Peptides against a protein of PDB entry 3JWR. Designs and how they scored, part 375

Target 1, 323 residues: chain A of PDB entry 3JWR
Amino acid sequence: TRELQSLAAAVVPSAQTLKITDFSFSDFELSDLETALCTIRMFTDLNLVQNFQMKHEVLCRWILSVKKNYRKNVAYHNWRHAFNTAQCMFAALKAGKIQNKLTDLEILALLIAALSHDLDHRGVNNSYIQRSEHPLAQLYCHSIMEHHHFDQCLMILNSPGNQILSGLSIEEYKTTLKIIKQAILATDLALYIKRRGEFFELIRKNQFNLEDPHQKELFLAMLMTACDLSAITKPWPIQQRIAELVATEFFDQGDRERKELNIEPTDLMNREKKNKIPSMQVGFIDAICLQLYEALTHVSEDCFPLLDGCRKNRQKWQALAEQ
Target 2, 298 residues: chain A of PDB entry 3JWR as posed
Amino acid sequence: TRELQSLAAAVVPSAQTLKITDFSFSDFELSDLETALCTIRMFTDLNLVQNFQMKHEVLCRWILSVKKNYRKNVAYHNWRHAFNTAQCMFAALKAGKIQNKLTDLEILALLIAALSHDLDHRGVNNSYIQRSEHPLAQLYCHSIMEHHHFDQCLMILNSPGNQILSGLSIEEYKTTLKIIKQAILATDLALYIKRRGEFFELIRKNQFNLEDPHQKELFLAMLMTACDLSAITKPWPIQQRIAELVATEFWEQGDQVGFIDFVCTQLYEALTHVSEDCFPLLDGCRKNRQKWQALAEQ

## One batch from the design tools (peptide; made by RFdiffusion4, then SolubleMPNN)

Design b2_p30_4_s2 (from b2_p30_4, 11 letters changed)
Fold by OpenDDE base, seed 1:
Structure b2_p30_4_s2 (fold): chain B 323 residues (1-323), chain A 30 residues (1-30)
Amino acid sequence: as target 1 above (323 residues)
Amino acid sequence: MAALEKGIEFVSSITGLSKEELREEYEKLK
């Protein structure tokens, strides 16, 4: 395609020029082509292209295939969300110095997972899928959409001309797929709620050890969640704009709940209760975000900008909630 | 509503977990 030719022939700017190492990064001014160039730079600067012998054209095709398999009619869970999740992962690995704590296979898996974790997202949560008796709800008991996202990820990775993992041994391939699956499934916040206590306790007791395979898996899950939720850490103007996209998608679900399921939506998904958004954001930050970024900062102090951003946004949301 | 109850309501809405399950999980973090 013309798009593939343009991407494959383009000079890829440095990570510094693209500002993709910044935790404060915004994609708002970037074209789709520029987001693809940023993604190439992430793979290159993490040494993934060299270490796993990726062909440039195959990587370009894979990125475009991933982008194409996000829906354009979804307000928040689209390519830009996946791209921002991957950018936060890149920043955490580089600027946050987490790269030094992980293997090349783990880094490869995390970057693929971050870009792929919401593939074919429909703008509705697992609860809606269950209540609507969607065919996917018959295949999976829990984490329905996350299983679907992983299936889409595998489909793309195995598609002709998209096989970015062809340079791996059989054992490396199996390991990478296992980590990708675990990372995508970890983006289910219900699983985060169940698992976070173990992680926080290990940190609190100073017993956290990345040499333990179970603790490594737990850390990768927490890191994925931290990147997936990273919009809450952004500078206030960026945070406000992203919060509007999230609210739009939730209100669209609420409208569908009324129309299709004859259910009154919760306050979060009720378009008529916009005035509750600031207080709900404070509740979200306190219940989910703060402890996660605190624990991540204990693993790597260079991740502090995520925690600082989250704290600043909590204060601003609280001020709006008091009006 | 206490800040905790707002948080529980928010998380329940997103995850589909019951408020009771979320209260139990919150108590484990204290």
Scores: peptide ipSAE 0.468, ipTM 0.911, DockQ to the pose 0.654
Fold by OpenDDE base, seed 3:
Structure b2_p30_4_s2 (fold): chain B 323 residues (1-323), chain A 30 residues (1-30)
Amino acid sequence: as target 1 above (323 residues)
Amino acid sequence: MAALEKGIEFVSSITGLSKEELREEYEKLK
């Protein structure tokens, strides 16, 4: 395609030029081509292209395929969300110095997972999928969409000309897919809620050990969630804009719940209750975000900008809630 | 309290978990 030719021929700017190492990164001013260039840079600077012998054209095609398999009519859970999740992962690995704590396969898996974790997202949550009796709800009982996202990820990885993992051994490939699956499934916030206590307790007791396979898996899950939620850490103007996209998608779901399911939406998904957004954001930060970024910062102090951003945005949302 | 309850409501709406379960999970972290 013309798009592939343009991407493959383009000079990829440095991570410094693209500012993709910054936790404060924003994609709002970036074209789709520039987001793809950023993604190439992430793979390159993490040594994934070299270590796993990725062909440049194949990587370009894969990135474009991933982007294409996000829906354009979904307000938040689109390519830009996936891209921002991956950028946060990259920043956490580089600026947050987590790269040195992980294997190359884990890093590869996390980056692929971050880009892929919401593939073919329909702008509705698992509860809606279940209540609408969607065919996917017959295949999976829990984490319905996350299983679907992984299936889409696998489909793309196995598609002709998109096989960025072709340089891996069979064992490396299996390991990578396992980690990708675990990482994508970890983005189900319900699973995060169930597992976070174990992670925080290990941190609190100074018993956290990345050499333990179970603790490693747990950490990767927490890191994925931290990146997935990273919009809450962004500078306030970015945070506000992303919050509006999230709200738009939730309201769209609420409208569909009324129309298609004849169900009254929750306050979060009720378009008439926009005035509750600030207080809901404060509550979300307190219930979910703060402790996660505190724990992550404990694992690596260089991740502090995520925690600091979250704290600052809490103050901003609180000020709006008081008005 | 009020902000936390709204947060629990938020998370409940996203995850499908009950508010009671979320409160319990939050208390475990204190």
Scores: peptide ipSAE 0.473, ipTM 0.912, DockQ to the pose 0.749
Fold by OpenDDE base, seed 2:
Structure b2_p30_4_s2 (fold): chain B 323 residues (1-323), chain A 30 residues (1-30)
Amino acid sequence: as target 1 above (323 residues)
Amino acid sequence: MAALEKGIEFVSSITGLSKEELREEYEKLK
């Protein structure tokens, strides 16, 4: 395609020029082509292209395929969300110095997972899928969408001309797919709620050990969640704009719940209760976000900008909630 | 307390977990 030719022929700017190592990064001013260029730079600067012998054209095609398999009519869970998740992962690995704590296969898996974790998202949560009796709800009992996202990820990875993992051994390939699956499934916030206690306890007791395979898996899950939720850490103008996109998608779901399911939406998904957003954001930060970024900062102090951003945004939301 | 309850409501809406279960999970972290 013309798009592939343009991407493959383009000069890829440095990570410094693209500012993709910054935790404060914003994609708002970037074209789709520029987001793809940023993605190439992430793979390159993490040594993934070299270490796993990726062909440039294949990587370009894969990126474009991933982007194409996000829906354009979804307000938040689109390519830009996936891209921002991957950028946060890149920043955490580089600026946050987590790269040195992980294997190349783990880094490869995390970056693929971050880009792929919401593939073909429909702008509705697992509860809606279940209640609507969607065919996907018959295939999976829990984490319905996350299983679907992984299936889409696997489909793309196996598609002709998109096989970025062709340079891996059979064992490396299997390991990578396992980690990708675990990382995508970890983005189910319900699983995060159930698992985070173990992680925080290990941190609190100073028993956290990345050499333990179970603890490594747990850490990768927490890191994925931290990147997935990273919008809450962004500078206030960016965070506020993203919160509006999230609200739009939730209101769209609420409208569908009312129309299609004859259910009164929750306050979060009720368009008429927009004034509750600030207080809900404070509650979300306190219940989910703060402890996660505190724990992540304990693992790597260079991740502090995520925690600091989260704290600052909490203050901003609290001030709005008091008005 | 009020902010936490709103957070629980938020998380419940996203995850499908009950508010009671979420309260219990939050208390385990104290």
Scores: peptide ipSAE 0.478, ipTM 0.913, DockQ to the pose 0.760
Fold by OpenDDE base, seed 5:
Structure b2_p30_4_s2 (fold): chain B 323 residues (1-323), chain A 30 residues (1-30)
Amino acid sequence: as target 1 above (323 residues)
Amino acid sequence: MAALEKGIEFVSSITGLSKEELREEYEKLK
């Protein structure tokens, strides 16, 4: 395609030029082509292209395929969300110095997972999918959408001309897919809530050890969640704009709940209760976000900008809630 | 207290977990 030709022929700017190492990164000013260029740079600077012998054209095609399999009519859970999740992962690996704590296969898996974790998202949560009796709800009992996202990821990875993992051995391929699946499933916030206590306790007791396979898996899950929620850490103008996108998507779901399911939406998804957003954001930060970024900062102090951003935005939301 | 309850409501809406389950999980972290 013309798009593929343009991407494959383009000079890829440095990570410094693209600012993709910054935790404060914003994609708002970037074209779709520039987001693809940023993604190429992430793979290159993480040594994934070289170490796994990726063909440039195949990587370009894969990126475009991933982007194409996000819906444009979804306000928040679209390509830009996945791209921002991957960028936060890249920043955490590089600027946060987590790269040195992980294997190349784990890094490869995390980056693919971050880009793929919401593939074909429909702008509704698992509860809506279940209540609407969607066909996906018949296939999976828990983490319905996350299983679907992984299935979409696998489909793309196995598609002709998109096989970025063709340079891997059979064992490396299996390992990578296992980690990708675990990482995508970890983005189910319900699983995060159930598992985070173990992680926080290990940190609190100074017993956290990445050489333990179970603790490694737990850490990768927490890291994925930290990147997925990273919008809450962004500079306030960026945070506000993203919060509006999230609210829009929730209101769209609420409207569908009324229309399609004859259900009164919760306050979060009720368009008429937008005045409650600031207080809900404060509660979300306190209940979910702060402890996660505190724990992540304990694993790597260079991740502090995420915690600091979260704290600053809590203050801003609190000030709005008091008005 | 009010902010936490709103947070629980928020998370309940996103995850489909009950508010009671979320309160229990929050208490485990204190």
Scores: peptide ipSAE 0.476, ipTM 0.912, DockQ to the pose 0.753

Design b2_p30_4_s3 (from b2_p30_4, 15 letters changed)
Fold by OpenDDE base, seed 4:
Structure b2_p30_4_s3 (fold): chain B 323 residues (1-323), chain A 30 residues (1-30)
Amino acid sequence: as target 1 above (323 residues)
Amino acid sequence: SEALQKGIEFVSSITGMSKEELIKEYKALE
């Protein structure tokens, strides 16, 4: 395609130029092509292209395929969200120095998972899918959409001309897919709620050890969640804009709940209760975000900017809630 | 707290978990 030709022929700017190592990164000013270039740079600078012998054209095609399989009519859970999740992962790996704690396969899997974790998202949560009796709800009892996201991810990885994992051995391939699946499934916040206690306890007791396979898996799950929620850590102007996108999507779901399911939406998804957003954001930060970024910072102190950003935004939301 | 209650409501809305289940999970962290 013309898009592929343009991407494949383009000079890829440095990570410094693209500012993709910054936790404060914003994609608002970037074109779709530039987001793809950023993605190429992430793979390159993490040594994934070299270590796994990725062909440039294949990587370009894969990136464009992933982007194409996000819906444009979804306000938040679109390509830009996936891209920002991946960028946060990249920043955590590089600036946060988590790269030094992980294997190349784990890094490969995490980056693919971050980009793929919301493929074909429909702008509604698992609860809506379940209540609407969507065919997907009949296939999976929990993490319905996350299973679908992984299925989409696998489909793309196996599509002709998109096989970025072709340079892996059979064992490496199996390991990578396992980690990708676990990472995508970990983005179900329900699973985070159920598992975070074990992680926090290990940190609190100073017993956390990444050499333990179970603890490694747990950490990768927490890291995925941290990146998935990273909008809450962004500088306030960016945070506000992203929060508006999230609210738009939630309100769209609420409208559909009324129309299609004949139910009143929760406050979060109720367009008429927009004034409650600040207090809900404070609650969300306190209940979910702060402890996660605190724990992540304990694993790597260089991830502090995420925690600091979260704290600052809590203050901003609290101030709005008091108005 | 009011903020925590709103947080629970938020998470409940996203995850589909009951408030009761969430309260148990939050208490387990204390």
Scores: peptide ipSAE 0.457, ipTM 0.915, DockQ to the pose 0.790
Fold by OpenDDE base, seed 1:
Structure b2_p30_4_s3 (fold): chain B 323 residues (1-323), chain A 30 residues (1-30)
Amino acid sequence: as target 1 above (323 residues)
Amino acid sequence: SEALQKGIEFVSSITGMSKEELIKEYKALE
C-alpha cells in the first residue's frame, strides 16, 4: 500500500527528537504516520530489531496492521490509547531504567502487548459484554475482552508479511507469546485489584525479587497496568483532554445500557452527572493509581515522574470537586 | 471517605466487581 511504502521509506527521527522518552509525552500533535515512526523508534532503541533480526518492511507492516485493527469510532480505546500505553512502557524502560531489570524477550513481549492490549475494542467494558449476552461472553468466563485482544494480537502476528517474531527460536517464540498473553490479560483491572496486594506487600517487606519467576510475572502485570493508566500522570492540560475522551466513551456505554439493556447507568456512565467526574477521579486516584506508582517508584526511583504527575492531578481534581 | 466511596463506585463500574468485594480488597491493603 501507499501508506506502507511511505512508512518504510521514511527516515525515523531520534527518540530525543520525538520526545518518546518523556513521561510527559503527548501525541495530540502527531499524525498517524508520525505515531508509526515513533513506534519504529521504540523497537529500534530497545535493540529489538537487531536482537531478533526483524525485517524493516515486516515491522512497518505489522505496526500498520495493529493500527488498522483499532476502531476509529471509539472515543478512547483506539490506536492512540495503545500508542500512548506503548510510549509509557518505552519511557519506563528507558528513562525509568526498567530495561536493565528485564530480559530482551520480556521487553519484546511487553512492547507488543502494550500496542496490542486493546485490539478491536468496542468501547464497552466486560460487564456490558456479559449483560448483553454477546457471543464472546460464551467463550470466556473472565477477562472476556482481554482474551479477545490477545486473539487479535495472535492473528496479526501470524498473518502473512506481519511475522515480526520469525527470527525467534521455537522456545523464544513460546516464551514471548506466554508473556504477551499474561501482559494483555493483566490489563483487566479486576485482576489488578486481586493481585496488587501481593506486590505491595513484597515491596513493603523488602522481599521483592525479580529473580523469582512468580514475582517477575507479577511485576510485569503491574508495569502493564501502570502504563495502561498512565494518562492520569500526564500534565494537567493533557490529563483533562484525555479524561474528556474517557468520559465520552463511558457516556456512550451508558446511553447504550439504557437503550439496549433497559438499565439505569452508574454515575460514571451517566451523561447527566458530569458534575461528579472530579470527585470520581479523586476516588479513582486514591483507590487505584497512587499506590501503584508508589510501588513502581520503589522498584525504580527514576519512575518518580509518574507518581509526581499522579499526585499533581489528584490536587487539581480535588480543587474542582470542592467547587 | 466520600472520595473512597466514589473510587469504589468507579472501579465497580469498570470491572463489574461488587462494592462488597472491593471494600474487602481495599481494607486488606490498610
Scores: peptide ipSAE 0.454, ipTM 0.913, DockQ to the pose 0.756
Fold by OpenDDE base, seed 3:
Structure b2_p30_4_s3 (fold): chain B 323 residues (1-323), chain A 30 residues (1-30)
Amino acid sequence: as target 1 above (323 residues)
Amino acid sequence: SEALQKGIEFVSSITGMSKEELIKEYKALE
């Protein structure tokens, strides 16, 4: 395609030029092509292209395929969300110095997972899928959409011309897919809530050890969540805009719940309760975000900008809630 | 706090978890 030709022929700017190492990164001013270029740079600077012998054209095609398999009519859970999740992962690995704590396969898996974790998202949560009696709800009891996201990820990875993992051994391939699956499933916040206690306890007791396979898996899950929620850490103007996108998507779901399911939406998904957004954001930060970024900062102090950003945005939302 | 209650509601709406379960999980981390 013309798009592929343009991407494959383009000079990829440095990570410094693209500012993709910054935790304060914003994609708002980037074209789709520029987001793809950023993604190429992430793979390159993490040594994934070299270490796993990726062909440039195949990587380009894969990126475009992933982007294409996000829906454009979804306000928040689209390509830009996936891209920002991956960028945060990249920043955490580089600026946050987590790269030194992980294997190349884990890094590969995390980056693929970050980009793929919401593939074909429909702009509705698992509860809606279940209540609407969607066919996917018949296949999976829990984390319905996350299983679907992984299935989509696998489909793309196995598609002709998109096989960025073709340079891996069979064992490396299996390991990578396992980690990708675990990472995508970890983005279900329900699973995060259930698992975070173990992680925080290990940190608190100073017993956290990445050499333990179980603890490694747990950490990767927490890291995925930290990146998935990283919008809450962004500079205030960025945070506010993203919060509006999230709200829009939730309101769209609420409208569908009324129309399609004859259900009154919760306050979060009720378009008439926009004035409650600031207080809900404060609550979300307190209930979910702060402890996660605190724990992550304990693992790597260089991740502090995420925690600092979260704290600053809490203050901003609190000020709005008091008006 | 009211903010925390709304936050729990937020998470409940996203995850489908009950408010009671979420409160329990939050308190367990204190």
Scores: peptide ipSAE 0.457, ipTM 0.913, DockQ to the pose 0.785
Fold by OpenDDE base, seed 5:
Structure b2_p30_4_s3 (fold): chain B 323 residues (1-323), chain A 30 residues (1-30)
Amino acid sequence: as target 1 above (323 residues)
Amino acid sequence: SEALQKGIEFVSSITGMSKEELIKEYKALE
């Protein structure tokens, strides 16, 4: 395609030029091509291209395939969300210095997972999928959409011309897929809620050890969630704009719930309850976000900007809630 | 707090978990 030709022939700017190492990164001003270039740079600077002998054209095609398999009519859970999740992962690995704590296969898996974790998202949550009796709800009992996302990820990875993992040994390939699956499934916030206590306890007791395979898996899950939710850590103007996108998507679901399911939406998804957004954001931060970024900062102090951003945005939302 | 209550409602809405389960999980971290 013309898009592939353009991408494959383009000079990829440095990570510094693209500012993709910054936790404060914003994609708002970037074209789709530029987001793809950023993604190439992430793979390159993490040594994934060299270490796993990726063909440049194959990587380019894969990136474009991933992007194509996000829906454009979804307000928030689109390519830009996946891209921002991956960028936060990159920043956490580089600026946050988590790269040195992980294997190359784990890094490879995390980056692929971050980009792929919401593939073919429909702008509705698992509850809606279940209540609408969607065919996917018949295939999976839990984490319905996350299983679907992984299936889409696997489909793309196995598609002709998109096989970025072809340079891996059989064992490396299997390991990578396992980690990708675990990472994508970990983005189900319900699983996060169930697992975070173990992680926080290990941190609190100073017993956290990445040499333990179970703890490693747990950490990767927490890191994925931290990147998935990283919009809450962004500078306030960026945070506000992203929050509006999230609200738009939730309101769209609420509208569909009324129309298609004949149910009254919750406050979160009720367009008439816009005035409750600030208080809901404060609650979300307190219930979910703060402790996660605190724990992550304990693993690597260089991740502090995420925690700091979250705290600052809590203050901003609280101020709005008090009006 | 009202904010926390709304937060629990928020998380309940997106995860499908009950409010009771979420409150329990949150309190376990205190």
Scores: peptide ipSAE 0.459, ipTM 0.913, DockQ to the pose 0.784

